# Peptides against a protein of PDB entry 5H65: the designs that were tried, part 156

Target 1, 294 residues: chain A of PDB entry 5H65
Amino acid sequence: QYLERTPLCAILKQKAPQQYRIRAKLRSYKPRRLFQSVKLHCPKCHLLQEVPHEGDLDIIFQDGATKTPDVKLQNTSLYDSKIWTTKNQKGRKVAVHFVKNNGILPLSNECLLLIEGGTLSEICKLSNKFNSVIPVRSGHEDLELLDLSAPFLIQGTIHHYGCKQCSSLRSIQNLNSLVDKTSWIPSSVAEALGIVPLQYVFVMTFTLDDGTGVLEAYLMDSDKFFQIPASEVLMDDDLQKSVDMIMDMFCPPGIKIDAYPWLECFIKSYNVTNGTDNQICYQIFDTTVAEDVI

## One batch from the design tools (peptide; made by RFdiffusion4, then SolubleMPNN)

Design b2_p19_3_s1 (from b2_p19_3, 7 letters changed)
Fold by OpenDDE base, seed 3:
Structure b2_p19_3_s1 (fold): chain B 294 residues (1-294), chain A 19 residues (1-19)
Amino acid sequence: as target 1 above (294 residues)
Amino acid sequence: KPPDWLTEEEKKALQAFLL
């Protein structure tokens, strides 16, 4: 739908909700650090969560490693199991379950591993050699997902998370419902296990100025605005540099705003009620920044 | 020991962190 450009001064006088096309300069933005702008968003309950740090995951997996794998749950029709005892003094037991496709072990690049007792480091190493890794624990009758505070699925460097509030976890044997046990699509895995997957999103506040007025707008976007997936940026230095370059381009440090490039974007207004106070907020939507802002 | 369908590199990888 075609929207005419509206000056910010006019927008600021209008009631919400409305949609606008604007042309403005990015006076400032928050947060300044990229890693702080990446959040996890639930599409169902709309809660925003922090992406767990490595230290957080270490603790979760260390705790998981204190539990001994149940021998009775090994070697099912779904997976073949191997168990190792570490050479450390504690003799930690690690169980790796290799998920089969129709009773046959697939190639490593198509193979899903279920791991009990693995450390973050070990899991990450495995995720680089196999298609996917799910950290699990021994339940009463079946393997179960270890903890939704940790990734439910790790593919390469990508950590997939689920919503604790919205998910109703099912046991690992529910992976049998997947016809294709080679591609391990995160959404399919999530569905099979009763997980509502969280979405990586960039969450930023833009202060926009077009010379007629100043407006703060929120950016919540997964992959459109920067044309860079929020899910990949934390693990890719080049992508991080790209985002930084884009932000520096629109909001260059040490330069006056008069020299800033113009940002064209769509914003929508909406009402937020906080007690007796009604506030109009703005969100950027359906916007892609051009790489070539000359 | 890892399953035989694993490559030698994959076996070594498993051994490296598990053992």
Scores: peptide ipSAE 0.028, ipTM 0.527, DockQ to the pose 0.012
Fold by OpenDDE base, seed 2:
Structure b2_p19_3_s1 (fold): chain B 294 residues (1-294), chain A 19 residues (1-19)
Amino acid sequence: as target 1 above (294 residues)
Amino acid sequence: KPPDWLTEEEKKALQAFLL
């Protein structure tokens, strides 16, 4: 849809909701730290969550490792199981279940592992060698996802999370419903297991100034604005640098705003009720800035 | 490489799968 450019001063006087095309300078933004801007968003309940830190995951997996794998749940039609006992003083038992495709073990790059009792480090190492890893635990009658506070699926360096509120977890045997047991598409895995996948998003607040007025608009975007996936940025130094470069381009330190580049973007206004007070807020949408940087 | 918690025998077994 085509929108005429509207000055901020005019926008600030109008009622919400409306959509606008603007040309403004990015006076400032929050948060300044990239890692603070990456969140997890539920597409259903719209709750924003923090991305768990490594330390948080360590605790979860350590707790999971205190549980003993149930021998009765090993070696099903879905997976072949192997159990290892660590050489440490505790003798931790780790079960690895190799998911089969039509009863046959696939190649490692197509194989999904289900892991009981693994540490984060061990799981991450395996995820670099196999297609995917799901942390699981022994349930009463079947393997079950370990904890939605941890990734339900790890593919390489990407951690896929699910919404605790919206998910209705199903046992691991529901993976049988997947026709394709080689690619292990996260959304398909999530659907099979009753998980509502969370989406990685950049969440930032931009202070925009076009010389006629100033307004704050927030950005919640997964991969369009920077043309960089929020899901990958935390694990890739080059991507982090790219985002930083983009932000520095629009908000160059040490120079006056008059010298800042112009940002063209779309914003939408919406009403927010705080008790008896009605406030108009703004959100950036359908905007890509990376093309102007390249 | 297989995880360090694996025995040498277990590593060999996994290597066949990893290769």
Scores: peptide ipSAE 0.032, ipTM 0.628, DockQ to the pose 0.012
Fold by OpenDDE base, seed 1:
Structure b2_p19_3_s1 (fold): chain B 294 residues (1-294), chain A 19 residues (1-19)
Amino acid sequence: as target 1 above (294 residues)
Amino acid sequence: KPPDWLTEEEKKALQAFLL
């Protein structure tokens, strides 16, 4: 719907909740580092989580690699299994399970691998050669997802995560419920395994100034604001540069705010109560920015 | 050894880090 442009000074005097269209300059923003702005959001419980760092994943997979694959769980109707032993002194065993489609092994670009005992590096390498990778472990009666602190599905460079709180994990044989075992749609895989997928989001705080007033508004957006998916930005240098360029355009370093371009956006106000204190906060919504917007 | 349906490139990739 059409909203009239409202000056910030007027907005700051009004009660919440309300929606506004504004034209303001981006005086500053936080966090300054892009990787700090990318979070995981649960659509069910609405918790925001940090994207696991590579170091965190290394630990998880290293721990998983200490477990020996159960030979009894190899070679089912769902998958064919191959076991490798590393040449290092510890002789780590890695099980790779190749998921079949109706009893037939698909092409590598359509094949889902279940990896048991793999390192992050190994898993990432495999994800570049096969369609998808799921890190798993030997459960009591079946393979199970290794850990929701790690990706439940890796496709190329994209890591798909699930919510620990909202997910009720099911064993890997539940992938049998998928009719198509070639495309490996993340949501379908998640559903089969009882996972609530987390959504990558940009989370930032903007300090906006239109000359009449100053207002802080936060942004939580997946792919609209920058027209760049938050799910891909951490693994793509070009996308990172693009976001940085956009932010530098709106908030250029080393120059006065008078020279900043105008940002048009929608914001909504809402009440936040902390004990006896009532605060009005603002969120950016339904806004797309472009470099040519001046 | 990896399955025969793998390409030579894929086999080499697997062997490089698993063996």
Scores: peptide ipSAE 0.028, ipTM 0.523, DockQ to the pose 0.012
Fold by OpenDDE base, seed 4:
Structure b2_p19_3_s1 (fold): chain B 294 residues (1-294), chain A 19 residues (1-19)
Amino acid sequence: as target 1 above (294 residues)
Amino acid sequence: KPPDWLTEEEKKALQAFLL
């Protein structure tokens, strides 16, 4: 749908909700640090939450590692199990379950691992060798997802998280419902396990100035604005550099705003009720920043 | 390579599942 460019001064006078096309300079943005801008968003309850830090995950997996794998849950029709005991004084037991496809063990690049008692480091190492990894624990009758505070699925360097509020977890044997046990599509895995997947999003506040007015607009975007997936940026230094480069381009440090490039984008206004106060907020949508800026 | 915490015997077991 075509939208004519509207100056900010005009937008600021209008009621919400409306959609606009604007041309403005990015005076400033928050947060300044990239890792602070990456959040997890639930598409169902719309809760925003922080991406767990490595330290947080370490604690979760350390706790999981204190549990002993249940022998009776090993070697089912769904998976073949191997168990190891660490050489340290604790004698930590680690169980790795290799999920089979129709009773056949697949190649490593197609194989899903279920891990009991693994540390973050161990899990990450395994995720580089196998298609996917799910941290699990021994439940009463079946293996279960370890903790939704940790990834429910790790594929390479991508950690997939689920919403604690919206998910109703099911036991691991529900993976049997998957026809394809080689691709391990995150959404399919989530569905089988009763998980509502969270989405990685960039969440930022832009202060936009076109010379006629100034407004703040929120950016909540997964992969369109930067053409970089929020799900991958935290694990890829090159992607981080790219985002930083883009932001530096629009907000060059040490340079006056008069020299800033112009940003073309779409914004939508919406009403927000805060107690007795009604305010109009703005959000950037359907916008991709180009390398060529005006 | 399997994780470093694995023994040689354990590595052999895991190797069966590797490419």
Scores: peptide ipSAE 0.028, ipTM 0.565, DockQ to the pose 0.012

Design b2_p19_3_s2 (from b2_p19_3, 6 letters changed)
Fold by OpenDDE base, seed 3:
Structure b2_p19_3_s2 (fold): chain B 294 residues (1-294), chain A 19 residues (1-19)
Amino acid sequence: as target 1 above (294 residues)
Amino acid sequence: RPPDWLTEEEKEALRAFLL
């Protein structure tokens, strides 16, 4: 892993692929808005997706709420079901299925809820009181995940998403394969349901300048670069402030680049071909900046 | 009605959510 520091001017002359250690100033970066930098990435097909907005989720859950829970699917060995009819929403039926562990209802902080017909607001409220929530719908023979366009698992304020392309959804009874029905590890839930979980990633483009040359480097990182999980940052004001502080530290507004701190990082070059066009691109990897102090 | 194993706070949360 150890690499000697290489000036950018030398890097710019070399063929790809190669790995480098560099020391450069962050001249600029894009996007400037943090929420625009957070994406969902599939580790299988490598597709990048936007994180759904609340409005998007509202539509999905509103549509789901138009469906009637199937009475035949209530109260299985896996879950106990309760159904309510809303008073103020034209009698919308909401089914909550409480997942049992070995036939016994666990404590609320260990309990997974399966919800049919819940709104985003309602689901979020429940996710703050119970361990996890899965939005579901009544399938032909079993409950099924509602929609991969929505979270397959909500834990507190964290929304876990799955890849539509790579996932082969299985019915909810496949949760029976989980020996531990109290912890509800997202990866385990995903595996049981045939979901390829998407990863929250920071996606940014850095313009790096070491005085010998300038290059653009791509950053796609989940939790190493800032030592802040991309999965949590959108829902945590303090984490957002921390990221902003880090970026302001390396690229302070209204300050001349001569006064910018040096950023030490690893970059790798790679070839990108588009028709007749061949381009060498650069990606930041295995780099943590949160520990750097000016 | 909510399951009996829920705390009153949790039951209230469900009521507020569903009613």
Scores: peptide ipSAE 0.027, ipTM 0.654, DockQ to the pose 0.012
Fold by OpenDDE base, seed 4:
Structure b2_p19_3_s2 (fold): chain B 294 residues (1-294), chain A 19 residues (1-19)
Amino acid sequence: as target 1 above (294 residues)
Amino acid sequence: RPPDWLTEEEKEALRAFLL
């Protein structure tokens, strides 16, 4: 889709909704902290949620670890179960369920673990050794997802979350519907369990200035703008540094705006009603930052 | 006891998990 460049002064005079191509300098942005800009977004209800902190997850898993695994739910056609009692922590019982593929245990790199009674630390350790981990609890008739406030699926360092509002959880045996029980695609797992997966997104507000005018546009993007997945950035120091470098490039500290590089991007305007007031807002879309030396 | 098909590293991970 081709759009001619439009100066901000012209855009500011027009009604919404419209799409524009602009060339502007990034005068400033919010939030300044990367961890504050990463959110979870529901594609259905569009609610933005905070990414749970380690402390939040610790509480959830600690509570889950106080529950005793139900012996009746162990060793099904779907999974083989192993139960341990910890020597410490008042003899906490932990159940590890190894999901089978067509009745056969797969290789560890293809194996999904269902963890019942594990702590965050323990789960994270296992996620580095096996394909995926799902925190579960004993339900009335089947294993169930532990809590949507925690990840429903952990793959390596990636935590996949589901929307509490839009999800209608199904029991773990619904994983039987998956033909491929080796790759454990997050969307497929979510679908099987009735989960609406949340999307990691960068959410930032840019103040853009092209010399003719100034406008604020917000960015909600998962992986295009920085060419860095929001889902991975919080767990990867190098990716964090990369994002910081990009932002510093466009908005260098201690340097006057006259020396800032130009940013080319697409923005769309839209109407927002706040009570009786109608406001025009702007959003960046379909934009990848490029180091175009002009 | 962890499954026998696990590597020693994986078994150790499970052991550590359960300590």
Scores: peptide ipSAE 0.026, ipTM 0.639, DockQ to the pose 0.012
Fold by OpenDDE base, seed 5:
Structure b2_p19_3_s2 (fold): chain B 294 residues (1-294), chain A 19 residues (1-19)
Amino acid sequence: as target 1 above (294 residues)
Amino acid sequence: RPPDWLTEEEKEALRAFLL
């Protein structure tokens, strides 16, 4: 739809909800650290949660490594199993289950590994050599997903997470429902296992100033605003540099705001009730930042 | 011991994984 440009001073006087096209300068933004701006969002219950830190994952996998793999769950029609004992003081048992396609072991680049008892470091190493990795544990009658606080699927450097609130986990044998056991599409894996996948999103607050007024606008976006996927940015230094460059371009340190470039974007207003107080808030939507300054 | 169908590079990756 077509929207005419509206000055912020006019927007600040209007009732919500409405949509606007604006041209403003980015006076400031929060959070300042890129890592803090990346969150996980559930498309069903709309919870926002932090991306687990590596330290959090280390604890989960360390706990998982204290449980010995159940021998009765090894080598099914779905997967072939191999067991190793680590060469450390504790001699922990690690089980690797290689998922088969119609009873046949696929190529490594098509193979899904189920890992039982591995550390984060070990799992990450394997994810670079095989198609996908799922951390699992021995359940009562079948292998099960280890913990939704950890990734349910790791593909290369991409960690896929599921919603604890909305997911109803099913055992690993439900992967049999997948006709194609080579591509391992995250959404298909999630569906088979009863997982509602979380979405990586950039979450930021922009303070916008067009010289007529100042307002704060909320940004929640997966890949449109920066044209960079939030799901990949934490694991890619070049993507991080790109986001930093964009933010420094619009909000350069050490110079006055009158020299800042103009940002053209769409914002929508909405009502928020905080106790007895009603306030109008703003959210950026359907916006891609231009490479060239406007 | 890793499965025989793996390449030597993949076997080495698994060995390193478990050391």
Scores: peptide ipSAE 0.026, ipTM 0.640, DockQ to the pose 0.012
Fold by OpenDDE base, seed 1:
Structure b2_p19_3_s2 (fold): chain B 294 residues (1-294), chain A 19 residues (1-19)
Amino acid sequence: as target 1 above (294 residues)
Amino acid sequence: RPPDWLTEEEKEALRAFLL
């Protein structure tokens, strides 16, 4: 749908909700640190969550590694199991379960590993050599997902998370419902295990100024605004640099705003009530970054 | 012992896994 460009001074006078096309300069933005802007969003309950830090995951996997794998759950029709004892003083047990496709072990690049008792470092090593890794624990009758506070699926450097509130976890044998056990699509794995997958999103607040007025607009976007997926940016230095370059282009440090490029974007207004306070807020939507071409 | 269907590189990765 076509929208004509509206000056901010006119927008600031109008009631919500409405949609606008604007041309404005990015006076400032928050948060300034990219890693602080990347969040996990549940498409079902709409809660925003922090992406777990390495330290958080270390704790979870360290705790999981204190649990001994149940020998009775090894070597099923779904997976072949190998178990090792670490060479440290305590000798923790680590079980690796290699998921089979119709009773046959696939190639490593198609193989899903279920890891029981592994550390984050160990899991990351394996995720770089095999298709996917799921951290698991021994349940009563089956292997189960270790913890939704940790990734339910790791593919290379990509960590896939699930919503604790919306997920109803099922045991690992439910992976049998997948017809093809060589292509481990995160959504399919999530569905089989009763997980509502979280979405990586950029969450930022932009202060926009077009010379007629100033307003703050909220940005929540997965991959459209920067044309960079939020799911990959935290683990890719080049992508991080790209986002930083984009932000520096629109909001260059040490330069007067008069020299800033013009940003064209769509914003929608909406009402927010907090007690007796009625406020109109703005959100950026359906926007890919673009500056005016002279 | 890693499975025999793994490449030597993959076997080495698994061997190094527990170090």
Scores: peptide ipSAE 0.025, ipTM 0.633, DockQ to the pose 0.012

Design b2_p19_3_s3 (from b2_p19_3, 7 letters changed)
Fold by OpenDDE base, seed 1:
Structure b2_p19_3_s3 (fold): chain B 294 residues (1-294), chain A 19 residues (1-19)
Amino acid sequence: as target 1 above (294 residues)
Amino acid sequence: KPPDWLTEEEKEALRSFLL
């Protein structure tokens, strides 16, 4: 719906909640590092979480790799299993389970692998050759998801995470509920396994200045603001460069704010109360930035 | 050994998995 542009000085005097259209310069923003702005958001409990770093995942998968695959869980109607012993001195056992579609192994580009005992490096290699990879462990009577601190599904370079709080994990055989076992849609996999998928989001704070006033506005957005998916940016150098270029355009280093381009966006005000303290905060919403804005 | 239905490239990927 149409909103008239309102100067920041007027907005700063008004009660919340309200919606505004503004035209302001981006004086500064936080965090300055792109990787620090990408978070995981639960759509149910609304918790914001850090995206696990490679080092975090290494630890999880290394720990998982110390567990021996249960031979009794190999070769079910759902998957065919192959077991290897690594050439290291410890002889780590690795199980790869190839998920079948109606009892038939699909082509690699349609095949889901369940990996038991794999390292992050090994899993990544496989995810580049097969459709998807799920890190698993041997449960009591079935394979189970390894750890929600790690991706529940890896597709190429995309890591899909689930909410520990909101998920009620089910065993791997629940993938049988999927009619089509070739596309491996993350939401479908999540649903089958009782996982609440987390959403990648950009989380940033903008300091906006239109010459009449200054306010800070919060940004939480998955793919609209930059027209770049937060889910892909961490694994794509070109996308990272694009975001950096956009931010540098609006907030160029080493020059005066008078030379900054104008940013047009929508913001909404809201009240935050903690005890006797009341504060009006602002959030950017329904905004897409364009690189050709002057 | 990797499954026979894999391409040679895919088989090599699995072989490299053994470290």
Scores: peptide ipSAE 0.029, ipTM 0.649, DockQ to the pose 0.012
Fold by OpenDDE base, seed 3:
Structure b2_p19_3_s3 (fold): chain B 294 residues (1-294), chain A 19 residues (1-19)
Amino acid sequence: as target 1 above (294 residues)
Amino acid sequence: KPPDWLTEEEKEALRSFLL
């Protein structure tokens, strides 16, 4: 993958697709707000989606909580079920299903909970005490995932999402296919349930300037560029601070570009056609900048 | 009632969450 450094002026004259190694200054970037740069990406259909806000999830779970758990689906070989009624005037019924490993309830740190009727707040509380939580609903013959608009798996503070377009949901009993019912690897859970997991990605547009030319390149990266997982950054203040520091280092506010540090990265060009209009675009790839942070 | 296999802290978490 070794490439000689190419000046931007030369790159701008060449047809796509090609790969380049460049050294340029980050003149500017968008979006400026970190939370706006974090998206969900499908590896199959390549659709970019917004990360749902808490308010969106609240609505989904509130709607789910209006449904009554089916008593016929309780207590299977896969899980033990407990039903509670909230003490508030609404008297909401909540079902918690504790997934067993070979008929044995695992320790809480290894236990997957299936939740019917839980609110976001309640689910989050449980996810801090147990290994994982899946919000579910009663289907016709089995428990089913509640909604792909909500996380299919919550582990601690991490919300795992699936692609609505590419997923072919299977019922909860398909978790039986997992030999290990203690680790609850998100990809394994997704596979069992027919879910195509979405990937958290940073999506940013960089304006790069090496003094010979200026070009825009976009970054779509999960965990390589910053050496920080996009999946964790929204819920971790320290990680957010780190990303901000990195961006401030390369694009420091209040100073002239002449004082900016040089950014070394790889970019690839590609063609985008819209009708009769052909445009060459650029994407940053295979680049890590975290090591340059002082 | 929470399963007996849960710790008291976990049971309390469930109670606080549901009750």
Scores: peptide ipSAE 0.025, ipTM 0.627, DockQ to the pose 0.012
Fold by OpenDDE base, seed 5:
Structure b2_p19_3_s3 (fold): chain B 294 residues (1-294), chain A 19 residues (1-19)
Amino acid sequence: as target 1 above (294 residues)
Amino acid sequence: KPPDWLTEEEKEALRSFLL
């Protein structure tokens, strides 16, 4: 849809909802720290959640490690199991279940590991050598996902999370429903286990100023705005640097706003009700920032 | 003992996991 450029002063006088194309300077933004801008979003219930900190995950996996793997759940048609005792003073039991494809053990780059009793550090090491890792626990009659507060699937450095509200967890044997047990597509794994995957999103508030007016616009975007996936940025220093460079370019420290580059973007207005008060808010949409700024 | 079908590198990864 074609939209004419509209000055902010005109937008501020109009009723919502409407869509606009604007050209403005980024006076300021929040949060200032990149890691604080990355959230998890449910596509069904639309709940926003914090990405768990490593300390949170450590607690979950430590608790899981206090439970002894159930011997009767080892070595099924779906997976082959191996158990080790750690060298620490506690001698915790760790079970690794290697998922088979049609009864055959696949190569490591195609292999899904189910881990019972591992620490975050240990699990991350394995995720770099095998296709995927799922933290699990022994259920009553089958292995089950350990905890939706932790990743349900780890692929390399990517941690996939599920929505606690919308998910109805099923036992691990439901992975049998997958015809392809080599690629381990996160959405397919989630579907088999009754998980609604959460989406990584950048969540920021931009204060925009075009010289005629000032407004705040909300940004919630997964990969379009920066052309960088929110799902990867927390684990990649180069991607973090790129986002920081973009933000510093549009809002350089120690420089006056008159020298800031112009940001061209789309915003949509919407109504918000706070008690008896009606407020108009703005959200950035369908916008990709270009390296070449005017 | 790690599974025999693993490469030496993969076996070492599992050993390191358990330390």
Scores: peptide ipSAE 0.031, ipTM 0.659, DockQ to the pose 0.012
Fold by OpenDDE base, seed 4:
Structure b2_p19_3_s3 (fold): chain B 294 residues (1-294), chain A 19 residues (1-19)
Amino acid sequence: as target 1 above (294 residues)
Amino acid sequence: KPPDWLTEEEKEALRSFLL
């Protein structure tokens, strides 16, 4: 829908909910660090979660690596299994299950690996050589996803996470329901395994100033605002630099706000109740960053 | 032993994984 530009002073006087098109300068933003702004968002329960840190994942996979693969669960119609014992002092047993497509092993670039007993480092190495990796463990009757605190699917450098609250996990054999066992679409994998996938989002608070008023607006966006996927930014230095450059462009350090570029965006107002207090909040939506060069 | 259909690079990746 077409919206005319509205000055912030007018917006601040109006009741919510409403949608606006604005032109304002980005006076400041929080958080300042990019890694702090990237979160995981559940589309179902709307909980925001931190992206697990490497240290967190290390703990999870270390724990998983202490478990012995169940020989009874090896070599099914779905996958071929290979078992190794590591050369370290602990003699850790690692199972790699190669998922088959219609009983045939696919090419590596189409192959999903189920990894049992792997470390984060090892799993990441494999994810660079094969299509996808799922960390698993031996369940009672089938292989199962290792832990929703860790990625349920790793594709290259992309870690896909699921919502612990909303997911009802199903065993690995449910991957049989997938007709296409070559592309391994994350949403399809999630559906088969009963996972509600989390979405990577940029979460930021913008302080906007158009000279008539000042307004704080919330940004929660996956890939539109920066035209950079939040899912990829943490693993790509170039993308990080790009985001930083964009933010520096709108908020140049050492420069007074009078020289800041104008930002055009859409915002929506909404009511928030905090105890007995009602307040109006604002959220940026359907916006790609652009300067008003007029 | 890694699957025979793997390339040498892929086999090495698996070997490295298991070291």
Scores: peptide ipSAE 0.026, ipTM 0.632, DockQ to the pose 0.012

